# Peptides against a protein of PDB entry 8HF1, part 221

Target 1, 320 residues: chain A of PDB entry 8HF1
Amino acid sequence: NVMLYATKPTEVMVSFPHQEQVLTVTRLISAEIEKFYVSLDLMNIGVQPIRRSKSLQCLRDPSKKSFVKQLFNDFLYQMKEYGIYAASIAIISLIVEFDIKRRQAETLSVKLMHRTALTLCEKIRHLLVQKLQDMTYDDDDDNVNTEEVIMNFSTPKVQRFLMSLKVSFADKDPKDICCLVFVERRYTCKCIYGLLLNYIQSTPELRNVLTPQFMVGRNNISPDFESVLERKWQKSAIQQFRDGNANLMICSSVLEEGIDVQACNHVFILDPVKTFNMYVQSKGRARTTEAKFVLFTADKEREKTIQQIYQYRKAHNDIA

## One batch from the design tools (peptide; made by RFdiffusion4, then SolubleMPNN)

Design b2_p24_5_s3 (from b2_p24_5, 9 letters changed)
Fold by OpenDDE base, seed 2:
Structure b2_p24_5_s3 (fold): chain B 320 residues (1-320), chain A 24 residues (1-24)
Amino acid sequence: as target 1 above (320 residues)
Amino acid sequence: MKYTLPPRHPPQPPTPVQKALARP
């Protein structure tokens, strides 16, 4: 009985400096969203018909206001956690979602609400792009997607993540790469995917090396038309990753839902590991002999993070 | 104000703690 000792992945912790510097544009955007929330609370949308979805699980917010606030709160989170470059990508997702909801609006009041939200998103996009252009010599929108602009307008966490990708994968054979990137939130998957597309395209050492995809969990998918497109995208993205046509997969914490992703040689945890299950499930995907499991932590939280990971390791070894 | 670029220095060799964590 050769006990094939499953080679434990090498665990790496990357520290990043805490940055308290809030850009003026970030403060302006936050203040515009807060003003919008006051206006949104005053909007009379009327009683919305409770459409029971055939799937009994989603009581649609009868006001539809909670959904609007959720999207902007998620945007504010992306801007804070990943920086204004990531926010310029995240705002496009909000624009698309609010335009769809505006077109699907059954009442004039709901249509107006989504229109007002869309106008705010367009204003936010302009403020973000204008701030990215402060580093470009040319007024061309395409010039904001350089490695320098991406790095300068990303948080220290994202900067260390991008540097870790460059160091890990520069000039490697794409076939030798199977990478997972875990993030906490659904919208972060799309945001980091868009950021990585632009970063890879602007970085010669990665351009022909990394092909990213993203996957979002099923439980947060509203049963609306968007859910059919997202389900098609998920199936395609997973298949491309299995076939080796994509070698980097961005996942939300939804691996708990039984999505079978192949064994990988690199696993990055971009957001804090909050649960033992997340630690075990994500680490359990790093199964190759040279597999790396990479965690990111703020320098101020380093000791706390070390202690937490030690507890999770102990608990995992006591169960295994 | 730009974000402070981390020094372009190669990732510092894993700290003794990172090495201790990387030990099987």
Scores: peptide ipSAE 0.005, ipTM 0.360, DockQ to the pose 0.023
Fold by OpenDDE base, seed 3:
Structure b2_p24_5_s3 (fold): chain B 320 residues (1-320), chain A 24 residues (1-24)
Amino acid sequence: as target 1 above (320 residues)
Amino acid sequence: MKYTLPPRHPPQPPTPVQKALARP
């Protein structure tokens, strides 16, 4: 019953410019993925055996081709929304997933499909890393993780988010910080987590101040496919955040699933608020009068976002 | 081409919208 206490956090809206300039490397990567989709459609992987779950629900194993396309579409979204630096982290998750699927392949044709996807991911990773290195004078791979490289290869949204973290938390006591960061997609949680680790490590004012963790929502497709490892990781991450061993938590829609997270003094909404429930639940984590609820909006969508937030505030006050 | 860093503007005083949003 989260409705009973009118939380009055300070609401802040941060605007960012629309980035119209598409980098040549982003166009090359998009074109390579489109060529791969044409090749993938021509691949004969045969009729796949329907895995009967022990529950009488024949979960149609999602088309193995459709799953491959979904992962690359999610990668393209992350590259567009968060930038090349975030994409260099996101591609590693695809490499890991396609390597697992390659090893689990029951047929040579499916094994070859996942191998071809993996080879494309390795090519994309090389193109991204090479582009990050264009700013470094030293051939040392570790030199791509500087504050300057992260900021220069991040979208205006991510730049404003990182600046908002630095302004909010520079040289503060880590015990006084309880921060939530909301993102829409489960893959974005891992990507933004990796970006924040590198940004915090490269930023002296944050290095001993922020300790990030992330929570990934349950995969709605089957509780049986949620690896025992993912469930253990979620429990460990939540416990670290409760114990104060982590003070920044990156979440997707997971908080809708009834995860009891403590009251926080900062809540950042990195992606657009799409529903009234998401607004109420995320804002309801900022329970103190000193708490900040920070939204990010493109300048082109600012008026629409203001109107939507005003409607959600009105609806929340009429119910509270 | 780098993403243009927004100029480091000093923290501008809260806009009339930010003040209206901060009112109880």
Scores: peptide ipSAE 0.000, ipTM 0.356, DockQ to the pose 0.021
Fold by OpenDDE base, seed 1:
Structure b2_p24_5_s3 (fold): chain B 320 residues (1-320), chain A 24 residues (1-24)
Amino acid sequence: as target 1 above (320 residues)
Amino acid sequence: MKYTLPPRHPPQPPTPVQKALARP
C-alpha cells in the first residue's frame, strides 16, 4: 500500500566529513572487547538446552556466546558511527541486558559468562563517562548531558543530524511537527532516543517543541526474544505518536511488518539507505510536497549515494 | 581530543545536484 503513492517530498542530502581519527579511549575499549572475546572463546559453558519456540520453528537459539559477541559488536558499531556520547548511552543497554541474562542463567558457567560481560560493560561505562567529564568541572554524571558535551563527543553525522533538527524545529509549534527518524539497527533506536532526550533538554529552542519516542521493528526471527515489556513499550510509543503526545519517532529500518505510522512532514534517514524497499517505505511516509525527506551521507560517499538514490527513484517511478 | 564541530553551516541550500534530485 505505501508504494501506490508517488509521493514527491522535498529530498535533501546533508553531507558530513569522514572522521578517520580514532580517540585513545575508543582504541582502549576496542582492545578490552577483543581480549574479552579471546577469554570468551576459552570459556566452557557446556551444551545449552535448545529452547523450542512455541511457533514450531526450530530457531537455532544462537549460541549464548554468539549473542554476547553480537551485543558488543553492535556497541562497537554505535561507538564508531555515532561517537563516545552515544556509546555512553548504548553501554547502559548492554548492562541491563547482561544483568537480566545473568539472573536468568540456568548454569553457573553461563552465569559467570554474563557476569564477566557485565564487569567489562561497567569498565567501558567508566572509561566513557570519564572521557565526557573532560569538559565538566564537576564529577557529577548529570553534568555530561549538556549541548556542548553531546556535540563535542558525537560523530560528524550525529552533529549534522542534531543541527538539522535545531534548524528545522527551533521555536516551532509542537502540533505542526510530525517527524520520523530511521536508523538501521534495533539498538540504535534506543541509543539515539536517549541522546535526543538529553539534547532536547539541554537546547532551549527545542525544549517543549520536540517530544521523542522510539519504536523497534518486530524481529521476524524470534518474537520470543522480545520481552513483554518491549512489546508494551512499542504499543505505547506508537499510540503516543498517533495521539500527538510524541512528535518525533525513531524507527529501525525493519519496516517489513505493518507499522502503520501516519504521514509525516519530516523524514530523516540517519543511516545509509541500503535497499530499494527501505527507500520506498521511508520516503512513502513523507506524503506532501512540503514534506522533507533528509538523507545523511559522508562526503566521500556522496556521489555513490546520489547515483543510488537516482536508481531507486527510477525504479520507483517504473513501478508506480 | 574532541570531535571537531563542523562549521555551523545552516543546512547548505541544496546543491545543483540536490536540486536536480529534488526535481520530479
Scores: peptide ipSAE 0.005, ipTM 0.357, DockQ to the pose 0.022
Fold by OpenDDE base, seed 4:
Structure b2_p24_5_s3 (fold): chain B 320 residues (1-320), chain A 24 residues (1-24)
Amino acid sequence: as target 1 above (320 residues)
Amino acid sequence: MKYTLPPRHPPQPPTPVQKALARP
């Protein structure tokens, strides 16, 4: 029960400007995904065999079409919320996922569906990389991984997050750092992890200071081979963070699943705090008065966020 | 179109709201 610790971390709110300007490339990508959904709806993939898991939970394997749409919807969310640079990392995760699903396809129709999704992902990747190259003189993929490119092609939220990391951790002893980064979606953990690896590598003051890791919540949906690998990877990632071999952990709602993570001196909430439980559980990881609990909010939502946090503080003090 | 770079320095001093949130 993480709820029983009256933790008094220093709460910090970082505001960021709302960016209304949608890039032309973002509109093109969205339109290509919409066209793909129309084509996907017309595809006959036949009746899917119900895999009887040995556990009597007939988890209806979500329609292989609905899973494809979910991945692209999650990608569209990441592109909108984190920017073009984060989207260039996120699309690689979709490519890997669809290639696995293509290889595991039991029917030609399903194989073709995943192949069509892959071709779209490759086109999207090209459009994203080409847009990142608008700041580079050379066509080398390495030139798009500079601090300047990462910052310029990240949303104001991500820019403020990266700046907050740099200001908080520049030239510090890695041993003095225990940082959590909370995100809403499981796929965002992988995306922000990849972004942070490149940002840390491109930022001398953070190089050898921050060692990121991520955690992904248990998929309740399938005990498949992927879930065993994910479980092994989760255990390894948690162990590395406990041992101090990683000092920054990106996580989603994973803490609700009873994963015991140590007390941290920094907690960043990258996405809006939607629930009281998320507030208490994330804040409950910052156990010292010197610990920082950092929230990110759009300037337009600042007052609403303040009121919400005040309500959550009051409710937490009434229970503690 | 490019995203606007935030000011290189986090806006110091902490906004009245950062101070209000930092209040115990």
Scores: peptide ipSAE 0.006, ipTM 0.359, DockQ to the pose 0.023

Design b2_p24_5_s4 (from b2_p24_5, 9 letters changed)
Fold by OpenDDE base, seed 4:
Structure b2_p24_5_s4 (fold): chain B 320 residues (1-320), chain A 24 residues (1-24)
Amino acid sequence: as target 1 above (320 residues)
Amino acid sequence: MTYTLPPRHPPQPLTPVQKALNRP
């Protein structure tokens, strides 16, 4: 039970400027998704058969349209919160998901719905990649994966996170690093993982220092073949992190689901701490006084974040 | 109402990392 450890890590707050300027490409992408939602609402997909999973625990969303909208809303969130570079990684996860759903479609109408969503994702990916190329002279996909491009097309939050990783871990011994990165959303784990792979590969001081992995919470969604693969992959990722074969783990609410991760010397909270449980569970992984617990906050939200963390510290000390 | 599917954009290549992230 992680709550039983009175841990006193060094708490660090990293402030980042609010990004006021919305890129034209972001507005275009948002408008294309909104137009797609209007078209999606007009699509007649008929009554979909509710497959009862053998495990009585998950009603599949009977609205295959709701799931499509959820994926695009999660993408829009990632584009806003992490930037254009992260969005170029995130859109690929949507492409894969919609291609799977298109192939698994039991009706022509559902197949066409997922095909239309897939076509929109391919268009969005093109717009994102084209925007990343604004800093490159060559149309080569490898030229968009430089430290400079990643930094320029990341939000101030992600820029400060990447800088914090570089400052914290440049030229260190990989064995001395045990890092957790907490994110709010499941799909953000994979997005930030892909971003970190490219950033580490483009940053010589980190290339042989950081080995990232990710884990996502148990999808309550039915034990389809995907859920068995996801569970096997999660078990492998956790084992690699336990064995020291990975030294940076990106996770969402996974710790609340009873996935035991070792104590770490660095814990980064990339997204706002919304609950006392998130604060306690994440901070409880930084067990030594030398361990760093790093929070990211917008400058405008700094005071509110300080007061919230003070309340959580007080409440934690009253229970410990 | 016949829903005309939008034209499929030509698939752009994926980076090696993007391909790795797309492996099941």
Scores: peptide ipSAE 0.005, ipTM 0.308, DockQ to the pose 0.027
Fold by OpenDDE base, seed 3:
Structure b2_p24_5_s4 (fold): chain B 320 residues (1-320), chain A 24 residues (1-24)
Amino acid sequence: as target 1 above (320 residues)
Amino acid sequence: MTYTLPPRHPPQPLTPVQKALNRP
């Protein structure tokens, strides 16, 4: 019995202050989305023709409005949890989705619904970009992608995450880095990926050090809606991370589904750990010598988070 | 208005409960 003593990672907790100040632009955007929900509820989309495709469930008419509301609710969550800069990236994903749905619309009423949602997304994008530009003093520098703009328009959680990356990886050899970043939601993977690309490009100490990739979960709701493009992207991203062509991988809870990823030296949990399984599986990826497992918590939730992690450590030591 | 920048402190290790409770 060779008990392979798995090297226990160093667990790190990073606390961040709760941001009480809500920006006027965030209130305006939230109010425009609520007005749109009232308008959306009044829209008559009619009875959709049930195309008898032999495979799985034409989403009933109520579910089309519900899906539009879900995307905007996910956007509002990202704007609140990650900030205005992250929201400026997240809104592009909604624009792409509503343009696809507008083109795929079987009726004029559904086409109009998705067109109205798209028009709101373009208005939101303009309001976000204009607010990011309010910090650029130089009339000629349309570059809203500076380290300063990214930091100032990110939540305290994201600011502490970016600082933790800079402190951990500044001027290191890219070959010595194998980093995982866990987020709760699939849409957050794309948003944080776009934010990290711009942050790394604006940060000289990281520009040639970190090469990020992202991996989104399979939508359990329909394997047929997983575009051949998304599956190809996932396979390519995983392969680049295995080959060392990427050294930072952003993941949702998908690594729980048995994706074979190499042993990592850094694991960041950007969102709260909700389950014992998430704790064990994510921590279990930090397997190298001197591996770090980094958690983020609001100062107001610090005590509760410490108690929860202590319970998970105890339970894990009682099973191991 | 910008978000308040958190203090530039290195990430603190999760010490055993006795050290976590004894840090202010």
Scores: peptide ipSAE 0.012, ipTM 0.351, DockQ to the pose 0.020
Fold by OpenDDE base, seed 5:
Structure b2_p24_5_s4 (fold): chain B 320 residues (1-320), chain A 24 residues (1-24)
Amino acid sequence: as target 1 above (320 residues)
Amino acid sequence: MTYTLPPRHPPQPLTPVQKALNRP
């Protein structure tokens, strides 16, 4: 029994400048969402029938308004954390969700609520795309998916992430790449996946090198059609990553639930490491001889991040 | 209460990638 000593992955910390995006468009979008919340709170949609699902913990908001606010709050988070370009992708997921909920609406009041949310998403999408087009001479929607537009309308964190991918994977054999990208939120997986598809397509050095997939963690919520599709997608994405048909997997922290993912040579943590378990599980996937474990931190949070990672390293060595 | 719908901006077409991401 040759105990293959798991080589400790090389830990890399990438710093990025803290920029508060002082874009007029982001302020306008945030103000339109806040006005919509005031309007939403005034909407009388009646008492919704409480379906007794056996799992006690999901107090479904009897108004379904909290779910609408959650989706817009997740969008605002993505716009702030990843930038306008990522927000232009994220808003489409909201459009799809609200169109599904509008069609599934059992009452006219609920149908109107989701229609009003959908109309706001269409306005937000138009404002985002117009802002991306300010850098393009041609009114062609395909011109907003260039490396330049993606980089200029991304946050410093996303810019440093994309640069780190380009430096790490330029001119490599696709077979030699097994990469994980960890993000905090499930909706960020789809957003960063769409951003990476466009970035890889616009970057000649990566176009035939990286094949991304994404994994959305199991939603323990209701057996809605969405949960069946998400489970089918998750199984297909994992299989493609196992078969080597995908070499980059974007996942939320929900890999904690025992998804058997192969040993990787690159692990990127795009969002802050909030828990010891997240640190151990994500780092524990970087198992190859030359494995890299890459963390991103704002310059202002750099010292705090270093101390936190040192504590996690110490705690991990005391258990091992 | 008549909710004034925001003005209809022309719906910009979804890119092929954006359509693929949101295919059910």
Scores: peptide ipSAE 0.013, ipTM 0.356, DockQ to the pose 0.030; fails the geometry check
Fold by OpenDDE base, seed 1:
Structure b2_p24_5_s4 (fold): chain B 320 residues (1-320), chain A 24 residues (1-24)
Amino acid sequence: as target 1 above (320 residues)
Amino acid sequence: MTYTLPPRHPPQPLTPVQKALNRP
């Protein structure tokens, strides 16, 4: 259905400088995670009981260590791509996940593995918060949620995204706004949602203008009990966005399973467009000529991004 | 800085990898 409409939104490309400088705290955190991987590989977690339920078939012993590494790799990606402020939010999601897995552990060895991962996450959280506090006079955790701290500890990509939101939506009527933000990864939806809540609350021009929500693709829902809560959250978030109680929706790129999101007047693509389907599905939400389709690219990748978008435009016109 | 995407130059033919990335 989205492919059948020749969408002519105003396509905008926002360029951002490449960040060459890696902060000392980021190097320290990466080194602590690598040391933890060596320790994790040496851990004997024993043979786990094979539960016959189709929903739990994916949790063979290699998958439990692999899942722990996946969460830390996703955290490292978020810290690199979005910055230290986003990483301080992302680490809380890992803490929650590992505490759940620690409580659900069927063996003492698996419980210890998740406890060790949790202890590392708390150390990482402390290092991140301490670094955010370098711009604050008071040790109050709430004082790190200022516009200045968020901007200073965000990557140039995120800074340009937040500036683009402020310029686009400052002092507008909330009813005139229907905005989508596409990100690649499930965990990025939650992270950017938390970042936007704090940024909007700290920005007077946006506080009563933008009401964000988030949803993740159905294929990225873990088959665990957490999947039922996440499905309920998704239904509620989609309904709030349809009812106009939320006017900005953060989505993972995996919208393949028929989440009927309304037509929007703004679509932001925060992460690189990797597939033609992602381009068509995201752009197909901006249906009017007045609608904006905004891409972000590093200056060094600008030409490659332009060429890729022209290829996608051609392929879309050959199918439409 | 916001840049409007430059006018449509004729895109080069899709590489086999790019054609694979464009398959549904």
Scores: peptide ipSAE 0.013, ipTM 0.459, DockQ to the pose 0.024

